# Peptides against a protein of PDB entry 6RGO, part 57

Target 1, 392 residues: chain A of PDB entry 6RGO
Amino acid sequence: MALKLLGFNQDATCFSVISSNKGVTIYNCDPFGKCFELEKSTSNDEELDFLVEMLFSTSLIAVVDKTIGASKRKKLKIVNTKRKATICELTFPHEIMDVIMNRKIICVVLKSDQIFVYDISCMKLLRTIDVRGEKLKSTSKFRNSEAVGDIGVRVSLSTDNNSILCYSSYSKSDKENAPLNDIVVFDALKCIQINVLPAVHQSNIVCIACSPDGMLMATASEKGTIIRVFKTIDTENDEPILVNEFRRGSRPSRISEMKFNHDNTLLACVGESDTIHIFALPVTTTEADANEDDTLQQSSHSLSSSINGLQYISKGLANRFGKIIVSKIPTQSQQRHVAYIKIPENAKYRIGFPKDTTNTIHICGEDGNYLVYSIPRNEVGPCTLVKSNTFD

## One batch from the design tools (peptide; aimed at target 1 S57 R83 I87)

Design b2_p16_6_s1 (made by RFdiffusion4, then SolubleMPNN; from b2_p16_6, 7 letters changed)
Fold by OpenDDE base, seed 5:
Structure b2_p16_6_s1 (fold): chain B 392 residues (1-392), chain A 16 residues (1-16)
Amino acid sequence: as target 1 above (392 residues)
Amino acid sequence: SKIEEIQKAMSEKMPL
């Protein structure tokens, strides 16, 4: 049977898949097993396509039927999985491209480059963000999305209650073909723009990850060779703070997903390559006032010594359009992965970090494998397989 | 109400 992966929930306690015969299935990770099944809306042998967003391990899910020919691509269903019932439906003017949620907010991304922000508790619309802005409303040329691959607005939302929304935006170029290479940071609760990071890549941004606390974001372009990590809120001299630049590889490869772990110490990425890469982030020791006297001399040899080479090359190249392009970190200061997982070639995988085990990663594949790996702490190397399950 | 059903679904775990 053809499987299509939808992904993990926010805490990697569940994942969702599309089965060509069954429709949508949600699996629990531990204990491993089916916890929900959504039957096909049609008896036709049509290739099923769905968007499913979970709210942790709760009975609340958001579902969009994206199947070709389905009149439902503009409808968001809010479903109770325990009751097997639709609570409400929202209808949008355009096709739904993405849905992301936390305990406070639902964000709905449309093919029109609009983001609808809702209070989840009452389904009240808080904001409509028009990413094209007023100038681009006149060019009703929807990019015929068939020929130019999935270049649309990308979003990520913090899993905490602060509800920091990061989204890709068009560069302020008077060119009809401006790239989606700006990032906007938005407080989704207060409906306030916090920050704008101009031209974080040279091409369109295709993947964004927000940290669970909303303090960090990772970005990747269509090239997928470099991942950049920024602070979301803080600025230095009104410029974006680049915390890390990671090299995934030398060959172009699309990154489909990135995730931070729950303590912001690790960033994982997956995509079209045979390798999941895991990168170490610098531990931002917030100087919490360690005024408490406790003398325990445990000589934890902190791997702290190699981080000192981050000379802030803050000199953004002013592009011919007066925009600062984030300067490339010299290739010598580009960090590599600290850990990796080899996956089958051409198998699509999804990734998730469990909350309680910061050195564990969950992965699942369209090959029907659910795998749990331990991440090495003190060495650069392969992750160790801890648990495996199969699904259909 | 629909709001009460949403709030209930957010407080209920999925079946295991």
Scores: peptide ipSAE 0.693, ipTM 0.972, DockQ to the pose 0.846
OpenDDE base, seeds 1, 2, 3, 4: peptide ipSAE 0.689, 0.686, 0.687, 0.692; ipTM 0.971, 0.971, 0.971, 0.972

Design b2_p16_6_s2 (made by RFdiffusion4, then SolubleMPNN; from b2_p16_6, 8 letters changed)
Fold by OpenDDE base, seed 5:
Structure b2_p16_6_s2 (fold): chain B 392 residues (1-392), chain A 16 residues (1-16)
Amino acid sequence: as target 1 above (392 residues)
Amino acid sequence: KKIELIQEAMKEKMPV
């Protein structure tokens, strides 16, 4: 049967899939098993397409049926999985492209490059963000995105209650074909723009990951060769703080998903390549823990020794339009993965980090494999398979 | 009613 992966929830306790015969299925990770099924509304041999966003392991899910006709693609259903009942339905003016949520906020991304921000507790609209802005409303040429692969507004939301929303935005260029290479950082609760990171890549941003606490953000372009990690809130001399630049590979390859672990020590990426890459982040010693003088001389040879030399001179190069372009970090300063997982060629995988085990990663494939890996701590190498399950 | 059902679903766990 053809499987289509939807992804893991925020804490990797569940994942969702589309089965061509059954519809949407949600699996629990531990103990492994089916916990919810949404049957097909139609007996037609139409290719199933759904958006499903989970709220952790709760009975609340958001569902968009993208299979049948233009009317359903504009409808967000809020479903109770335990009751198998639709609580409410919202209808949008345009097709829904993405849905992301936490315990406070639900964000709905439309094909119109609009983001609708709701208080999830009451489904009150807090903000409509128009990513094109007022100047581009007159050019009713929706890019017929059928011919140029899925270039749209990308979003990521912190999994905490601070509800930091990161989204891709159009560069301020007078060109009708401005790239989606700016990032906006937005407080979704207060409805305030916190920061703007201009021209973080040379091409459109296709993947964004926010850290669980909203303090870090990872970005990748259409090339998928370089991943950049920024601070979301802090700036240095009104410039974006580039924390890391990671090299995924030398060959272009689309990155489909990135995730931080719960303590912001690891960043994983997956996409069209045969390899999941896991990168180590520098431990930002928050100065707060300096006061407890407990002299336990345990010689933890911390992997800190190889990180010493990176004077990150963020030489922002002003482009010909006076915009700061984040300069490419010299290739010598580009960090590689600390760990990896080999996956089957042409298999689509999704990734998740469990909350309670910072050195464990969950992965699932359209090949029907759910796999749990242990991440090596003190060496660069392959992850070790700990648990394997199959699903259909 | 609808708001109460949302708040209930946010507190309920999926069956394992």
Scores: peptide ipSAE 0.669, ipTM 0.967, DockQ to the pose 0.841
OpenDDE base, seeds 1, 2, 3, 4: peptide ipSAE 0.667, 0.661, 0.663, 0.669; ipTM 0.967, 0.966, 0.967, 0.968

Design b2_p16_6_s3 (made by RFdiffusion4, then SolubleMPNN; from b2_p16_6, 8 letters changed)
Fold by OpenDDE base, seed 4:
Structure b2_p16_6_s3 (fold): chain B 392 residues (1-392), chain A 16 residues (1-16)
Amino acid sequence: as target 1 above (392 residues)
Amino acid sequence: SKIELLKEAMEEKMPV
């Protein structure tokens, strides 16, 4: 059967798929099983296309039916899965490209490069972000560049209540074809722009991940060879802080998804390659927890030593035009993966990190495999398969 | 109301 993966929820407790025969199915990860099914409305052999965003393991989902007619592609349904009932429906002026949410916010990305930010508790519109309008203010020329393939505004939202939204924006260049290579960091609750990271890649950004706490973000371009990790809020001398630069590979390959684990110690990436890569992040010791009590002396030799936390201060080379160029970390100091998972070639996989086990990763494939891997702690190597299930 | 239905859906877990 043809499966299409929709992805994991925020805590990797559930994942969603499109089955050509059934429609949308949501699986619970543990215990493994179907928890929701949305039947296809048509008997036609039309290729099913849906967006489904889950709110953790709650009965709230957001659904966009993209299969039938251009009008439905503009409709967001908020559904209670337990009641099998639509709570409300929103209609947009343009096709919905993406939907992301947490316990506070829903963001709806349109083909118009607009982001609609809603308070989830009442579905009140808080803000419309017009990424094209920002471009027009900077470049004075509207090109209806139809998004050539999958190039459009990318978004990621923190899974916490702080609701840090990271999105790709057009660089302030006098070039008619300014790339989507800036990142805006936005407080989705207050509707305030917090930070702008200019020119984080040379080409369009095609993948963004925000950390669960919203303190870190990862970016990848169309080349997918380099992943950059930045602080979202913190700046040094009004310049973006580049925390890490990871090398996924030497060959261009699209990255479709990236995820941080819940303690910001790992970043995983998946895409068109036969390999899921997992990178180690330097543990930022927050100074705060140093004060509490005396007793448990056990000498856990902190393996702190070998990750030379070269905080590569992105020395923004101000070009002649005052544009910050994110300094490239020297290729020799580009970190490689610490762990990997081999996946079938041409199988699309999605990734998720469970909250309770920071050294475990969940993956699911369009091949019908749901797999749980343990990530090695002390060595560079393959992940170990811990659990496997199949779905149809 | 819509707000009550949203609250309910956000507090309820999916059936396992």
Scores: peptide ipSAE 0.689, ipTM 0.970, DockQ to the pose 0.850
OpenDDE base, seeds 1, 2, 3, 5: peptide ipSAE 0.652, 0.680, 0.652, 0.687; ipTM 0.961, 0.969, 0.962, 0.969

Design b2_p16_6_s4 (made by RFdiffusion4, then SolubleMPNN; from b2_p16_6, 7 letters changed)
Fold by OpenDDE base, seed 4:
Structure b2_p16_6_s4 (fold): chain B 392 residues (1-392), chain A 16 residues (1-16)
Amino acid sequence: as target 1 above (392 residues)
Amino acid sequence: SKIEEIKKAMEEKMPL
C-alpha cells in the first residue's frame, strides 16, 4: 500500500499518515495503535493529499484536504477526532502549504507567502504576515512560483506557550531573485518581530526547526550540507548568535525535517539520505538558582566533556552594502553527528522527540515502520533500536 | 459554541 507520512505531533506521542486505501490515519505511539481515521471522500484512485496538524495527543486536529479541486486546498478544517466532527472551517485566498500549531497559536502558510496567525482558543486572526510584501518593498518582480513547488516560506513554532514563530524571508538583495535566506523570529502571541537573522545561508532555506522553548533555531538550505543553530531572541552587539554549525555531509542532500529534543541537548535531522543524523548541542548551563538546601551528596562525576562551546560569534562580514553575512565556522570546527540511524534510501522518514526521555527518538517511515531508538550518551555511534511496530 | 467545542477538543484526548 502507498503510505505518505504527515509526521509526529509536538511531543512524539502520535504520528499521522495517509494510506491510499483508508485516508488519514493517526497512530498513538505508546500504547501503539490506531486512534483516529478520516475516511476518503472519494472512491477514485486519485492520489490522496492532506495536511494534518495535531495538537499533542488532544482530540483537536487541523486538516486540509488537498486531493480534490483547488477550492478544498484553500480550506482549513478544525476537527474533533473523538467526535469525528468538523468544529469550524476557515477559507483562505490561496492554497494552504503548511499548518503548524501549539496550545495557543495556529499558523497557516499560504502559497502566496503569507502566514496567517490565529489564536487557537477562539480562531481569531491575530496577524497576517506578508513575506512577499516585505520583499515588494525591495523588489517588484514576483518569482513565478509555478516551477519549483519546493521553494516557499518555511515556518517552525515553539511547542511551549511562548509561541516563538521562526519563518524564512527574502533577503534585502537588489537582485530580482532574492533567496529565502533570511529568518524572522516572531512573537506569535504579541504579534511582534523579535529578531531578524540575515543571510543565514547562501541559498534558500528549506528546513527550519524551533526548539520547544523557542530559545534555539536550526536552519538548513537546499544544499543540506550545513545545519546552523542560532539563538532566537538573544543578540550580541545587535548581531545574531550562531551557537553551532553542524556538517550533515559533504554531498548535497535535502533535509526534510529537523527536531530538537525537549532539553535542547540534541538536534536530529532527516531527509533524502540513508541516514538520520543526531547532533549534540552545548549544554547551556542555566544558572539554576542555587537556593534550597537538601543534602543528597550523590557524586555524579561531572564528565567534563570539554566541548569547548566556541561561541562562534557570527562576526557578520559586513559586505560592501553593510549586510551582515553569518561567518562560516571553519570546516575543522564544524561538528559531526554524535549519533546516527540508518534508514532505507527510498523511504521517507519523519522524526520526533518524546518529552519524558531526552535520549530517545521516535521515527516512522513510508515503509510502514514505527521505530524507537535509544541515543548513545557517552560515545559517537549508531542508535540502538529499542522498540519496533508496523502500520499499514 | 464553536469556542466551547474547540476548548473541549483541546481538553479531550484522542480515543485509543
Scores: peptide ipSAE 0.681, ipTM 0.970, DockQ to the pose 0.848
OpenDDE base, seeds 1, 2, 3, 5: peptide ipSAE 0.679, 0.673, 0.675, 0.680; ipTM 0.970, 0.969, 0.969, 0.970

Design b2_p16_7 (made by RFdiffusion4)
Pose (drawn by RFdiffusion4):
Structure b2_p16_7 (pose): chain A 327 residues (1-135, 151-284, 335-392), chain P 16 residues (1-16)
Amino acid sequence: MALKLLGFNQDATCFSVISSNKGVTIYNCDPFGKCFELEKSTSNDEELDFLVEMLFSTSLIAVVDKTIGASKRKKLKIVNTKRKATICELTFPHEIMDVIMNRKIICVVLKSDQIFVYDISCMKLLRTIDVRGEKIGVRVSLSTDNNSILCYSSYSKSDKENAPLNDIVVFDALKCIQINVLPAVHQSNIVCIACSPDGMLMATASEKGTIIRVFKTIDTENDEPILVNEFRRGSRPSRISEMKFNHDNTLLACVGESDTIHIFALPVTQRHVAYIKIPENAKYRIGFPKDTTNTIHICGEDGNYLVYSIPRNEVGPCTLVKSNTFD
Amino acid sequence: EEHAEEIIEQLEEEAE
């Protein structure tokens, strides 16, 4: 089958790719190279490694499952790339759905909507967050820098009226203190959530409305959450998969089950800005590095890696700059 | 990078 299940780095330095053949490879951007290659851990052809989230450019990797079910739901391994050794092997009562890391805090998301927060220096569990214990699946996002700030979708006070709903809660994982609770920002479920690297901004994706809403995160008034802007969906409602924020928080990238990738600018310093054409029934992931604000890195399951440029003052499409092919 | 290496060393010591 195709080389599916791409994962993208926080600093846009490299990306995680599960080659359907054997193990998982991690490439670099500049210069492009085979950075890390995981050996054989397979027994059948279509069984897939699912979840890999990494540090910035380091040797520290978070790896989850290999087998379809033998050791998948209840595993987390911490591996150094230069020496291929497992350091800590944590076990969890449920199936892992997503793992997000930063320099200070490691988050592990379970299928039962439990979020385990760890101080990464000693792996002490800071707090267990019973989201489904209070009231598709939960989508969680986190800031990259320090003062790492956690964002998760929570159910509303209409659990009696119906089973599924999605509001937003802002949480400071550094001090384990809940900062702001946002109301039902959508009339539908929440599909994907993105938080700014500095933790000041947040994006939301609806399944039905397909309109991205941006709210201030922490400095927002206590009385009411402050809405920043909205973005035109286009000609057709489409499911969104992954969104990213620029380092200066002027740009927002959006990708999904669509022909095109949309680029939204920010009035921090309207409907559409830059659009990148994309093959229809293939899936891609997004990133952009810290070095420049004009370059957008693109990861594709078709086997191509592309680097596009962004037009500052023109509403035109992006211009391709650099490309390379996968393995 | 240096800070990540320190975290790895601390985790190895604890794993021992």

Design b2_p16_7_s1 (made by RFdiffusion4, then SolubleMPNN; from b2_p16_7, 9 letters changed)
Fold by OpenDDE base, seed 4:
Structure b2_p16_7_s1 (fold): chain B 392 residues (1-392), chain A 16 residues (1-16)
Amino acid sequence: as target 1 above (392 residues)
Amino acid sequence: SKEAEEILKNLEKLAS
């Protein structure tokens, strides 16, 4: 059967798929099995297209049916999976492109480059962010070209309650075709712009990941060769802090998804390549005040490889066309993956990090494989397969 | 979670 992956939930306890014959199925990861099915509303051999965002392992999902006509593509349904009932329906002026949520916020991305931010507790609209309108204020010559293909506003939301929203925005360059290469960091609860990272790539940003705590973000462009990791909130001399620059590969290849693990020690990426790459992040020792108490001297000789975290302050060369983040990291000093997973060529995979095991990654493929891998800690190499299941 | 049940109960009141 043709499967289409929708992805993992925020804590990788569930994943969602579209089955051509059945509609939407949500699988639980442990114990592995179907936990919810949304039946196909039509008997037609139409290609099923859905957005499904699940609130962790709860009975709350947001659903957009994109299969049937332009009107349904504008409707967001909030569904209680236990009751199999729609509990809220919202209609938007434009097609819904993406839906993301946490315990506090739902963000709805429209084809119009608008982001609607809702308080999930009452579905109150907190803000409409108009990324095109922001561009039009900065650049009088913006042609409303429809986004060609997959180029549009990208979003990522922290999974914590702080609800840090990262989104791609248009560069303030006077060029009519200014790329979506700026990042805005937004407090979705307070509806305040926290930070703006100008020109983080030379081309459009096609993938963004926010860390679970919202303190880090990863970005990739259309080239997908370089991944940049920034601090979201912190700045140095009013300039963005580039924490890491990772090389995924030498050949252009689209990155479809990136995720941080729950302790911000790992960043995984997946896309059109035969390889999931996992990168190590420098552990920022936040001096958590170690209150004194309990005794257990487990002498884990963690080889602190002194990765001198060269905080490459990317002093963006203020060329006449705006500050471009110039990597100060020499191309040879670009960190490679510390771990990898080989996946079938042309199989779309999605990734998730479980909360309880920082060195474990969940992956699922349109080939019907759900796989759990252990990530090596001390060696650069392949991940070890720990568990496998199949789904249809 | 208890929070998600509260969210669901609040949303169900909006559909009424």
Scores: peptide ipSAE 0.266, ipTM 0.878, DockQ to the pose 0.839
OpenDDE base, seeds 1, 2, 3, 5: peptide ipSAE 0.185, 0.166, 0.253, 0.190; ipTM 0.825, 0.804, 0.871, 0.847

Design b2_p16_7_s2 (made by RFdiffusion4, then SolubleMPNN; from b2_p16_7, 9 letters changed)
Fold by OpenDDE base, seed 1:
Structure b2_p16_7_s2 (fold): chain B 392 residues (1-392), chain A 16 residues (1-16)
Amino acid sequence: as target 1 above (392 residues)
Amino acid sequence: DEEWEKILENLEKLAK
C-alpha cells in the first residue's frame, strides 16, 4: 500500500500517516500501536492527501482533507479523537497549505500566502497576516501565483506557551520576483512583529524550524546545502544574530523538515537525500548560573576553541548588489553534522525528538518503518538503532 | 490534562 507521512507531534509521542486504503492513522510511539484512525470517507480511487496536526499526546487534532476530488481543501476540522467527533469546522477563502499548533495558538497557512492565527481555547481569529499584501504595498504587479511553483510561505511555531511564530516573507526588493528569503518573527499571542531577518538566504526559504522555547530558528533555502541558525528575538545593533551555520552537503538537495531537540542542543534535518543529518548547537550558557562554585574537575574536553571565531561579524562591504545582510561565514567555519542516519533512497522520512531523551531521535518512513536511534555524544558518526517497528 | 478537556468542551460549545 502507498503510505504518505504526515509527521510527528510536537513531543514525538505520536506520528500520523496516510494509508491509501485506510485513510489517516495515528500511531503511538511507546508503546507502539494505533491510537486513532480516520476512515476514508470517499469510495474513489483518488490518492488521499491530508494535513493532520496533533496537539501533543492530546485527543485534539486539526485535519484538512486535501484529496483532489474531496472539495474540502479549504476546510479545517478540529476533531476529538476520543469521541471520534468533529468539534468545529472552519472554512477558508483559499486552500490550506499548512496547519501548526501549540497549547495556545493554531496557525493556518493558505495558498494565498495568508496566515490565520487563532486562539485555540475559543477558535477566535486573533490575526490575519497577509504576506502578499505586504509585498503588494511595495510591488504593484499581481503576478499570477501559478508561475511561482511549489514555493509558498513557510512557518514554524514554538511548542511552548510563548508562541513565537517564524514565517518566510518576501524581500523588499522592487523586483516582481522577490524571493521568500526574509524571516519575520511574530508573537502570536500579542499579535506583534518582534523581529525581521532580511535576506537570510539568496533563494526562497523552503524549511523553517523554531526551537521549543522560541529563542532559536533554523532556516534552509531551496539549495539545502547550508542551514542557518539565528536568534529569534535578540538583536545586536539592530542586526540579526547568526548563531550557527551548518553545511548539510555540497550537492543541492531539498530539506523537507528540521527539528530542534527539547534542550536546543541538537538540530536534525531530513529531506530528499539518503541521509538525516544531526548538528550540535553550542550550549548557550546563560551567564546567570555561573555563581554556584561546585569544583567538580571533570575534564570537559573543550570543544570551545572553534566557536570563538563566529564573533567576527565582518562588516561585510555593502557591495552594490542588494544587501545580503548575512555575512557569508567562511566555508572553513561551517560546521558539519555530528551524527547521521542513512535512510533508503527515495523514501520520505519524518523526524521527531522525544522530550525525555535528548540524545534520542524518532524517525518514520513511507517504507512503513518507525525507528528509534541513539545519537552519539562523544564522536562524529552514525546513530545507533535502538528500536524498530513496522506499520501499514 | 484537565486544561485540554476544558478546551475541548469549550470548542464543542462553539460548534452549536
Scores: peptide ipSAE 0.195, ipTM 0.852, DockQ to the pose 0.822
OpenDDE base, seeds 2, 3, 4, 5: peptide ipSAE 0.138, 0.178, 0.144, 0.156; ipTM 0.803, 0.846, 0.823, 0.832

Design b2_p16_7_s3 (made by RFdiffusion4, then SolubleMPNN; from b2_p16_7, 7 letters changed)
Fold by OpenDDE base, seed 3:
Order: structure tokens, then C-alpha cells, then sequence
Structure b2_p16_7_s3 (fold): chain B 392 residues (1-392), chain A 16 residues (1-16)
């Protein structure tokens, strides 16, 4: 049967799939089994297309039926799976491209490059973010709809209650074809822009992941060769916002999904390649209580070598060129994966990190495999398969 | 679970 993966929920306790014969099915991971089915609205042999976002292990799902007609593609349904009932239906001016949620916020991304931010508790609109801004409204000849499938606003939301929203934005370059290579960090609860990361890649950003706590963000471009990890907030200590740069590979390959684990120690990526890559993040040991005591007086001599010549590039020029955040980190500092999983070529996979086991990863494939892997801690190598299940 | 059941309950109360 043709399966289409919709992905894992926030804690990887469930995953959603589209089955060509049944419609949407939600599987529980442990114990493995079907927990919900949404039947097809039509008996036609039409290719099913849905967006489904599940709120953790709960009976709340957001559903967009993209299968039939331009009108349905603009409708968001909030469904109670226990009651099999639509609780709320919202209609948007444009096609829905993505839906993300946590316990506080639901974000709806439109084909118009608009993000609608709602308070989930009352479905009140908190903010409409127009990523194109007012300047492009006049010259927006609809980019021909065919090439637009891959290039749109990407979003990620923290799974915590802080509700940090990261989204791709257009560079301020006067070029008619400005890339989506800026990142905006947004407090979705307060509706305040926290930060702007200009030109984090040379090409459009196609994948974003926010950490569960919203403190970190990972980005990948259309090239998918380099993954960058940033702090979402500027720290007072002039610390670089760019904390890591990972090399997935030398060959261009699209990254479809990235996820942090629940303690921010691992970043996984999956896409069109035969390999899921897992990267270790350096644990920022907060240097807390290194006690004062050992006053060892080692009198190491003051070799005063007078190398005067480092011209202080004056702080004044940094204000006109927006913070060049991507200083050329030497290509030598690019970390490789610490672990990997081999997957079948051309099989689309999705990834999830369970909350309670930081060294375990859940994966599922359009091949009908649900797999649980153990991630090695101390060695660079393959992950070990722990559990396997199949689904239709 | 409880928090999301409360969200669902509030949303169901708004739909009435």
C-alpha cells in the first residue's frame, strides 16, 4: 500500500500516517498499535494529502484535508479523537502549508508566507506575521505555483510552555529574488520578536528545528551539507550565537526533518539520503560552583611580546553591517555525526525522540517500518536496533 | 494529559 508519513508527535509516543486505503491512522509507539483512524471523506482513488499535528499523547489533533479542492486546503479542523468530533473549524484566505502546536500555541503557515499564531485554549488570534512584509505586496506576481512547492516559510516551535517560534524570513537584499535565509526568533505568547539572525545560509532555509526548551535552533539550507546550531537569545557575555556547525555530508541532499532530543544533547537529521545522522551537542557545563580555594601562586613570567599590529576594526562599522553572525568558522571545526542509522534509499523516514530515554530514537518509514534504535554514547558508529514493528 | 484534556474541554465549551 502507498503510505505517506506525517511524523511523530512532540514526545514520540505516537506517529501519524496516511494510508491510501484507510485515510489517516495514528499509531501508538508503546504498546505498538493503532490508536486512531480518520476515514476518507471520499471513495475516489484520489491521492490522499493531509496535514495532521497531534498534541503529545492527547486526543487533540489539528487536521487539514489537502486531497480535494482549494477550499478544503484552507480549512483547519481541531478534532477530539476520543469523541471523533470536530471541535473547531477555521478557514484561512490561502492554502495551509504547515501546522505546529504545543500546550499553549497553535501556528498556521499559509502559502502567502503568513503565520497565524493562536492561543490554543480559546482559538483566539494573537498575531498575524506577514513574512513578506508590506513592500512586496505591490510586486508579488504570484511566483508560478509549480516551482513554489519546495520554497516557502519554514517554522519550528518549542514544545515547552515558553512557545519560542523560529521562522525563515526574506533577506533585506534589494535583489528581486531575496532568499529565505534569515531566521526570526519570536515569543509566540508575548507576540514579541526576540532576535533576528541574518543570512544564516547562502541559500533558502528548507529545514528548522527548535529545541524543546526553545534555547537552541538548528537550520539547514537547500544544499543540506551543513547544519548550523544557534542560540535563540543573545547572551550578555558576547558569546557567539552560532554554537555548532555540523557536516552531514559533501554531496547535496535535502534534509526533510531535524529534531533535538529532550535534554539538548543530540540533534538528528533525516532526508533524501540513505542515512539518518545524529550529532552530539557540547553540553554547556554552566561553570557554576568551581570553589575559590586553590590560590596556587604559579608566578609564570610576563613574556611581554609586543605584537601591536592587530588593528581593532572599530565597533562603529559593526552597526551598519548587521551582525555578520556567520563569521567564517574555519571549515576545520565542522563536526561529523557521532551516530548513524542506515535506511533504504528512496524511503522517506521521520524521526522522534522519546522524552524518558535521551539515547533512544524512534523512526518510521513509508516502507511500513517502525523502528527503535539505541544511540551509542562513547563511540562513533551505527545505532543498535532495539525494537521493530510493521504497519500498513 | 490533564492539561490537554482541560484545553479540549475549554474548546468544546466554546463550540457550544
Amino acid sequence: as target 1 above (392 residues)
Amino acid sequence: EKEAEEILKKLEELAK
Scores: peptide ipSAE 0.346, ipTM 0.908, DockQ to the pose 0.839
OpenDDE base, seeds 1, 2, 4, 5: peptide ipSAE 0.340, 0.320, 0.314, 0.307; ipTM 0.906, 0.900, 0.899, 0.895

Design b2_p16_7_s4 (made by RFdiffusion4, then SolubleMPNN; from b2_p16_7, 8 letters changed)
Fold by OpenDDE base, seed 1:
Structure b2_p16_7_s4 (fold): chain B 392 residues (1-392), chain A 16 residues (1-16)
Amino acid sequence: as target 1 above (392 residues)
Amino acid sequence: SEEAEKILENLEKLAK
């Protein structure tokens, strides 16, 4: 049977899948097992498509039936899984493309490049963000994006209560085909724009991850070769702070998902490649308590050129994209390691970081595997499989 | 859990 992965919840305690015969199933990770099923409402042999966003390990889910021919692609249902009841239904003017939530906010992304921001406590609309803005309303040529792969607005929301929303926006280029290569950082609670990161890639941004605390953001373009990590709020001389640049690979490959772990020490990415990559982030030691003494001359052994993944931005690349001040990465030589997991080339995988174990990653595949890996701390290498389960 | 139960209870009150 074809499985379609919906993904993990915010704390990787649950994941959701579509089974062609059963509809939506939610699995608990530990103890492993089915915790909720949403039955298929239609007997038709149509390929099921759903959005399901779960609020952590709670009975609250947002559901959109995206099945082709379904009149429901514009309807958001808030469901209490414990009661098996729809508690709220919202209808939108356009098809729902994405839904993301935390304990304070739910964001609904439409095919119209609009983001509807709601207070989850009362489903009150706080703001409608029109990502195209008023200027582009004149050329209401819907990009017949039928032919060019589904380039739409991407969003990520911090899992904390600060509710930092990062979204892709159109560059101010007078070209009719402006790329979605800007990032806007938005306080979803206060409904204010905090920051704008212009032209963070040369092509459309297809993947965004916000850190749990909303202080970091990772971005990837359609090429999926370079991942950039920025500060979301902090700027240096009114310019965006690039914290890290990671090379996933030499070959173009779409990144489908990225996630930070809960302490911002790791960034994982997954996509069309046979490899999940896990990048180490520098620990921002607050400068305060570094007592002088331990000059451990750990020899900076030049990590040999063979790991094509860790390109430190040498000073020279800063000139090609505008004045992205690469903040002087403190030369505290915590060897940024890369860990990896090999996955089947033809299986889509999703990733999640559990809250309680910062060096553990949960993954699930359309091959029916749920896998828990331990991430090596001080070494570049493969992750170790700790636990495996199967689902259908 | 309690925060989500309060959210659900508030939403259920608005759906009436």
Scores: peptide ipSAE 0.276, ipTM 0.875, DockQ to the pose 0.784
OpenDDE base, seeds 2, 3, 4, 5: peptide ipSAE 0.263, 0.268, 0.270, 0.248; ipTM 0.872, 0.872, 0.874, 0.866

